# Ledger of designs, part 274: peptides against a protein of PDB entry 6GMG

Target 1, 331 residues: chain A of PDB entry 6GMG
Amino acid sequence: DSDDRVTPPAEPLDRMPDPYRPSYGRAETVVNNYIRKWQQVYSHRDGRKQQMTEEQREWLSYGCVGVTWVNSGQYPTNRLAFASFDEDRFKNELKNGRPRSGETRAEFEGRVAKESFDEEKGFQRAREVASVMNRALENAHDESAYLDNLKKELANGNDALRNEDARSPFYSALRNTPSFKERNGGNHDPSRMKAVIYSKHFWSGQDRSSSADKRKYGDPDAFRPAPGTGLVDMSRDRNIPRSPTSPGEGFVNFDYGWFGAQTEADADKTVWTHGNHYHAPNGSLGAMHVYESKFRNWSEGYSDFDRGAYVITFIPKSWNTAPDKVKQGWP

## One batch from the design tools (peptide; made by RFdiffusion4, then SolubleMPNN)

Design b2_p21_7_s3 (from b2_p21_7, 7 letters changed)
Fold by OpenDDE base, seed 3:
Structure b2_p21_7_s3 (fold): chain B 331 residues (1-331), chain A 21 residues (1-21)
Amino acid sequence: as target 1 above (331 residues)
Amino acid sequence: SSLERAELINKANQEAEEKSL
């Protein structure tokens, strides 16, 4: 029950983390130990270590979304999302492929659609866009200057995002970031902000008006990126889990992975931080665990999900929640 | 509330991690 969620206690600022446990190419630890690591590595504001506040510990206690929440400073809105979908592969597999033994047509189509997403290309697209945004931010001291710079950068790259409406999530994302407006954050100065990335895994078959088969096996047409831009319309994502295919089967509603602003060029070497569930040390779920996964381990996802999106948001440059280099585990 | 949704999400993530482990 949600009533079992507990806010992790405060950790002393100078308390060092215990070693992380290796698990299937991931580094794993209990949430309290992640707080210790976070205070040592990610807590810095204007170069000074900070104790994780009660509010931040409460946000973190919400599991996978809590990791992204505490590091981004806001609950994920998922408005500026990117993916890559191979339409030719999808069409070819539907035409020339056949359902596996015991696989329904709907299950086959859902699987083929899932397999037609390229997580690496989706991530690369988000990184490309984040890089363009960071260049546009660097010397912009007001929002107008940022938007002008952004349009120029997009024009120079012949990027289809240049054709997006001024009210689109792409152009409005900075304005809609609370930390941009905060006096101790961006203070309305774009040059004080940087673009950061997180990922969300979710289910495509969320439309309650659709067929039961789409809810069980996926909606092959849902949450596809727009051609040229790679933008995914996330407006229909309502955190609805996959429908059970058998009695007693249950699926999770989403997963979130925090990347931040790592500069590692090799996608396979990037580190993704995520949590398993809300912190319930006295409940049936137990204590929350935090995982630091390589991209391969993150992008593999779970059977609960058939979509992955890479989302851009912004944080103040004065925050160290998105450093250029992330080290997996501890020490 | 958005918070209640976040709590339900956390339960779902546990099952996902238990499945991945």
Scores: peptide ipSAE 0.026, ipTM 0.651, DockQ to the pose 0.089; fails the geometry check
Fold by OpenDDE base, seed 2:
Structure b2_p21_7_s3 (fold): chain B 331 residues (1-331), chain A 21 residues (1-21)
Amino acid sequence: as target 1 above (331 residues)
Amino acid sequence: SSLERAELINKANQEAEEKSL
């Protein structure tokens, strides 16, 4: 039960991590050891190492979302999400493809839709947009200057995002970031902020009014990116898991992976940090584990999910939760 | 098992969402 969740204890500020363990091409460790690494590598505020606070440890204890939460400084809102979908592939496969032996029509359509998403292109789109946003943040000392810079950058690149409404998640994302308004954060100065990226895996078939088949096998039409912009409407994502296809089967509602602001140009070399479950060291689930995965391992996802989105948010530049380089594991 | 992972993440994530709302 959720009642078994425990906040990990404080770790001494100068305690070094134990070595991570290899796990299916990932680096794995227990949550307490991740806290040690976090304090050594990611905890810095204005260049000063910090102990992870009780609040931050509590956020972290929630599992995969907790890793993104502690590093972004806020619970994920998922409003500024990007993906890539090959509409031509989808249409052609539906028209010319056939269900596999024993595969239902709904299962076939759900699978074809899932396979029509390109995780690498979705990630690349988010990185492109984050880069544009970071340029717009440079030397912008108020939101108006940021927005003007952003529009100019988009116009210069002939980016379809230039046509988004001023109230869209794209233009409102900065102003809606709590750390932007904090005195020790952005202090309402865009030039003190930087764009960062995380990813969410989730299920498309969340509409309770839809067919049972869509809930079991996916909704082929749900959570597609808008043409030209790559924006995904996440408003219908309510963390509803895939419906069981057999008695006793259960699926996870979501997975979150933290990327931050790595500058590695090769997507396959980027590191994604995520957790398995909430911390329950005395419960049936056991201690929370943290994984540092390469993009290949992250983008593979699980059968629990048929959508991946790459989300942009902002953190203060004074935070070191999103460094240019992330090393997998320890040492 | 995949089931153990699914149950683990679901319970944790639901609690986190409820707390964030």
Scores: peptide ipSAE 0.031, ipTM 0.725, DockQ to the pose 0.583; fails the geometry check
Fold by OpenDDE base, seed 1:
Structure b2_p21_7_s3 (fold): chain B 331 residues (1-331), chain A 21 residues (1-21)
Amino acid sequence: as target 1 above (331 residues)
Amino acid sequence: SSLERAELINKANQEAEEKSL
């Protein structure tokens, strides 16, 4: 029940976190202890530690989305999303593959579509685009200079994103970032901003007008990346969970993982920060926990989801919520 | 609202813990 959500209390600025609990390649802690770590490691503005504000603690209390929210400075809009889909694999498996024992045709097609997404290539594409954007930002002191630099970089790389409309989320993402316009943020100076990445897991079968089978087993044609660009149209994502396949079965609506701007070249060594549920210490769900997972643990996802997207947004360079190196757990 | 639905993520992590056990 939404009424059970509680904002975590303030933690003293100098309070050190307790050790995280290792679990199957993840590091886990309670939300209050994550606040302590966040204040020590990620809170810095212009090199100075900050106490997590009441507003930031309230954002964090929403669970997995709260982790991305507090670190990005805004609620996720998911407009600039990337994925990778192997169309040849999909067609080949549909043609030559067979349903498993007890698997329906719709379940088979949904599974084959899910398996045709490559999370590593999707993440790689987002990193590539974020790198191009960061080069375009570096010496740009107004939005016009940024857009000109971006077009030049894309032309030099022969990237299909050069053909996107000027109103595309790709070109409008910076101007639509609140922290870009803030005096203590970008102050309308692109060179003060950097591109960052988070990921969303969600269900493809969200169309209420579609067949029950698509809602239960996935829509094989939904949320595919555009060829050449890798852009995913997220406009139809309404946070609708998978439909139950049996009585008493229930699925969650989404998961969010924060990557930021890590420079680790090996995807398998990157750290993803996410939460389990909203903070309800006095409710049936209990206290919120925060996880720091390796890419393998994050990208595996859950049966609740058949899509993963890697989303680009921007934060001020003066924020330390997206450092070059992230250490898993504490110490 | 998108905010109201942020509340439902509990089951995915429980299943991950159960599968790892």
Scores: peptide ipSAE 0.028, ipTM 0.656, DockQ to the pose 0.061; fails the geometry check
Fold by OpenDDE base, seed 4:
Structure b2_p21_7_s3 (fold): chain B 331 residues (1-331), chain A 21 residues (1-21)
Amino acid sequence: as target 1 above (331 residues)
Amino acid sequence: SSLERAELINKANQEAEEKSL
């Protein structure tokens, strides 16, 4: 129960982390040790290390979302989400494919839809857009200048995002970022901000008015990216988990992975930071663990989820929560 | 609330990790 959640204690600012444990291509550690790493590597504001505050430790204690929360400075809103879906693959597999032995039609369709998403292309799209945004931010000293720059960049690239409404999550994302308005953050200066990326895994079959089969096996039509833009309408994501397919089966509501602003061009070499569950050291779940996974390990996801979205938000450039290079684990 | 959502996530992720390992 959520009542077992505990805020991790403060770690001394100068305490070095213990070595991470390698696990299936990931680096794993307990949350307290991640706090130590975070303070050494990611805590810097204006080049100065900071102790993780009680508030930040509390955010972190919420598990996978807590990792994204503490590093982005806000609870994930998921408004500016990207994915890639191969419609031709989907249609062809539905037409020419057959359910596996024991697989229902609904299960087959859900699986084919899941397999028609390309996580690498979705991630690449988000990176491309984040790059465009970063160029638009770089010399913009007010929101109007940012938006004008953004529109020009999109026009030059013939990007379909240029046709988005001014109220769309795409254009409103910066102004809706709390740290943009903070005096010690962006201070309403876009040039002080940078685009960052995180990913969310979630279940497509969240519509309670839909069939039980869609809730169990996925909704093949849900959470597809818009053609040309790659934008995913996340408005229907209510953090509803997959419905059990058998008695006693339970699924997780979501997973979050933090990428930030890594400059590594090879997607497979990028590091994704995520947590397993809320911190419950005295509860049945135990202590929260933090994982630093390569993209392959992250993008594989779990059977709990059939959608992956890559979300853009913004942080102040003065924060080191999204460095150009992330090292997996600790020596 | 955002807090309630965060609390629900965490149990499920453990099970997911255990399934993936």
Scores: peptide ipSAE 0.029, ipTM 0.660, DockQ to the pose 0.072; fails the geometry check

Design b2_p21_7_s4 (from b2_p21_7, 9 letters changed)
Fold by OpenDDE base, seed 3:
Structure b2_p21_7_s4 (fold): chain B 331 residues (1-331), chain A 21 residues (1-21)
Amino acid sequence: as target 1 above (331 residues)
Amino acid sequence: SSAERAALINKANQEAIEKSL
């Protein structure tokens, strides 16, 4: 019950984290200890450590989304999302593949669609776009300059994003970022901002007007990236979980993983930070745990989800929530 | 394993967030 959610207590600013625990190739810790790490490593504003505020601790307490929320400074809007889908693979597998024993046609199609997404290429696309955006931000002191720079960069790269409408989430993302407008944030200066990435795992079969089979096994046509751009229309993502396929089965609505702005070129070495559930130390669920996973562990996802999107947002450069290097665990 | 991964995400994430949004 969400009523059992508790805001983690404040941690002293100078309190060092306890060692993280290994968990299936991940580093795991309780939320309170993550707050300690966060204060030591990620809390910096203009080079100064900050205690995690009550508001930030409250955001964090919501679980996986809370990790992204506290580090991005806003609740995820998921508007600027990227993925990679192999249409040829999908068509070929549907044509030449066969359902497994006991697998329904709908289950087969849903599985084939899921398997036709390439998480690594989706992530790489988001990184590519974030890099373009960062170049456009670097010397832009107003939004107009940023947009002009962005269009030039896209034109130089012959990127299909250059054809997006001016009202597209791609072009509007910066101006719609609260921290961009904040005096202590971007202060309307694009050069004070940087692009960051997080990932969302979710279910494709969210349309309640669709067939039960799509809700159970996935909608093969839902949440595909647009050709050339890689943009995913997330407008239909309403945090609806997968429908149970058997009595007593239940699925989670989403997972969020924070990447930020790591510069590690090897995707497999990148670290993704996420949480298991809301913080309920006195409830049946217990304390929230935070995981720092390698990309392989993150991108594997769960059976609850058949889509992964890589989302770009912005944070002030003065924030250290998205450092170039992230170390897994502690120390 | 799928079971090991399933233990990393709890249904509680959905309920808590939806009520607060």
Scores: peptide ipSAE 0.029, ipTM 0.669, DockQ to the pose 0.199; fails the geometry check
Fold by OpenDDE base, seed 2:
Structure b2_p21_7_s4 (fold): chain B 331 residues (1-331), chain A 21 residues (1-21)
Amino acid sequence: as target 1 above (331 residues)
Amino acid sequence: SSAERAALINKANQEAIEKSL
């Protein structure tokens, strides 16, 4: 099928958004209207509104990942990912639970594993770590100072992350952020950067060498967080979707939700911004829509996915793509 | 259909990945 993806046209800088539409507890709008909102609310660089560039509009046009891409300034690498998994619940349910009527053993195990993840605790862990990182960034004018601060903060909290290798994604994340090195970004000054969070939903059963059952129903052992740290090894995530269980069934490879740096303490009140598909206004898919969802709506996910990870990256403090407060919809 | 949506999202996402490489 021809790539019917179209880059949304430029929107005048002063054009106000049309009202968002309610959709299953979410606020929904077409991508062009999101661009208008983005220009009014999130576009600021050093306090000045900016028109979304053609490059940024192109990134956005790719759908769910595009929302995170345009707001983070880079394609998601997913290296610094967190989750929470209840091992005791998993073991107990496997031992004492039974497959549902018509459920295979593999399907049962996959479901039990999925249900053993706690999205709220995973999100909370990422927020805790982001807070530690933000404290470490404060007044650090070089990477060495940042790393020293980070180690001190972790030691003070008796956090298991203090034992991570210096080359781990945890310690290398800042230096590997393009905007950190940019003159108009961090300019190699950690104190100009802040930690931000996004989430990825994906399928656990991605190993092609594994059983067909794992590919169809999930791999119970895949993408579990490390004990103590909550870190998820994302190296095996190849964006492979769930295998169909019936003819004509198809699944999406991933979903991305942008949180940024909201300060709302109540997880249920946080807003997650995500897209449905690439922008194809003249194609069968139609125009891309952007959703602003509450945490409950985001974390529920889809049957396409059995894993959720909460990922930390960095953006310049001069960007307004991750404000302290995010309002759902418009106005 | 769910299948159509999945296929289309997958295609779009795959293209995004390829472009980012």
Scores: peptide ipSAE 0.028, ipTM 0.677, DockQ to the pose 0.779
Fold by OpenDDE base, seed 1:
Structure b2_p21_7_s4 (fold): chain B 331 residues (1-331), chain A 21 residues (1-21)
Amino acid sequence: as target 1 above (331 residues)
Amino acid sequence: SSAERAALINKANQEAIEKSL
């Protein structure tokens, strides 16, 4: 229940953040202090710092999705999602592996499927595609020019995405981005936009018509990337959490992590920003906290989730919510 | 609604994050 959700108060534009708490490759702070950092570092529009608006503070207050929402400028649609799955590893482990002591066959198959996803390769695929898109956006002053550039780039790289339908989320993603159409955003000029990345963790066993075992232990066949493209069909993701395996057990619906457009080549050195829960300072959950995690900390995820997707969207280049370099914590 | 989509990490996950800090 979000009944206790509160919008964080406004922070003065010139208020400096308090120090973050660093620990084991992660930095942590309360949401109000993140707003202070955001205003100093990420708030810039056309090079000018902005106070986080009431609307943006309201978006942020929704927790992990709120961090991605405020930085991307829209609620995540998750349409252009990428992952990497090792089919040979999956088949080999199913054939030659065995359930652990006390592990059911369904639990074993779900675990093996989860372990057959490569988070680093999934992230690298999204970065590769975002790079291609950014080249296609460069000097394209209308959507037609962007699409032509994109097709040329894909042809030059012999990328399987060149065979996607014109109505595919891959080709329609830019025109479906609200900030692309905004006067103070892209203003229908692709060259004013850049590709950015966020990640979603979620549960595979969401089909209510499936077996209880799939809902409890995962659906090994669900949300696999298409061969060659790496595209994941997210149409069946309905934010349904994992089913309890024991009485009193409960799982959460999803997690979101913001990467943006960092240029750090080493995946392990990239910074991912995420929140723990919706802001409820007067409720049982307490105040929302924001974490800046290294890729290892983010990609590890939780037992609540057996899928990770890396999603591409777009923001105006005039926004500083996705800088080339992200510094973890404060100072 | 956006409210229905509110993100939540439960107490157990929160504790796991805190322990990893």
Scores: peptide ipSAE 0.029, ipTM 0.670, DockQ to the pose 0.062; fails the geometry check
Fold by OpenDDE base, seed 5:
Structure b2_p21_7_s4 (fold): chain B 331 residues (1-331), chain A 21 residues (1-21)
Amino acid sequence: as target 1 above (331 residues)
Amino acid sequence: SSAERAALINKANQEAIEKSL
């Protein structure tokens, strides 16, 4: 029950975190301890550490989305999303593959579609685009200069994104970022901003007008990236969970993982920060826990989800919520 | 809605995370 959500209390700015619990490529801690770490490591504005505000603690308390929210400075809009889908694999497996024992045709098709997504390539595409954007942001002191730089970069790379409409989320993402317009943020200066990445896991079968089978087993045609660009139309993502396949079964709406702007070239060594659920210390769910997972652990996802998207947004360079290096756990 | 922003991990997912930890 969402009514059990509690905002974590303030932590003293100088309070050091307790050690995280390491396990199989993840590090885990309670939300209050993450706040302590966040204040020591990620809170910096213009090089000065800050206490996490009540508003930020409230955002964080929403669980996995809260981690992305507090670090990006806005609720995820998911407009600029990337993925990688192997169309040839999908077609070949549908043609030549067979349902497993007890697997329905719809379940088979949904599974094949899920397996045709490549999380690593999707992540790599987002990183590539973020890099292009960061180059375009450099020395651009107005939006027009940024857009011109971006178009030039895309043309030089022969990137299909150069053909996107000017109203595309790709070109509009910066101007639609609240922190870009803030006086203490970008102040309408693109060169003060940087591209950052987060990931969302969600269910493809969200169309209420579709078959029950698609809602239970996935919609093979939904949320595919556009060829060449890798852009995913997220407009149909309404945070609708997978439909139960058996009585009493329940699925979650989404999962969010924060990557930021890590420079680690090896995807497997990148750290993804996410939460389990909203903070309900006095409720049935209990206290929120925060996980710092390696990419492999993050990208595995859960059976609740058959889609992963890698989303680009922007934060001010003065924020330290997306450092070049993220250390897993504490110390 | 608050509901859309909350309740992200079901018990099964939590257990899966705990097992993976």
Scores: peptide ipSAE 0.029, ipTM 0.670, DockQ to the pose 0.065; fails the geometry check

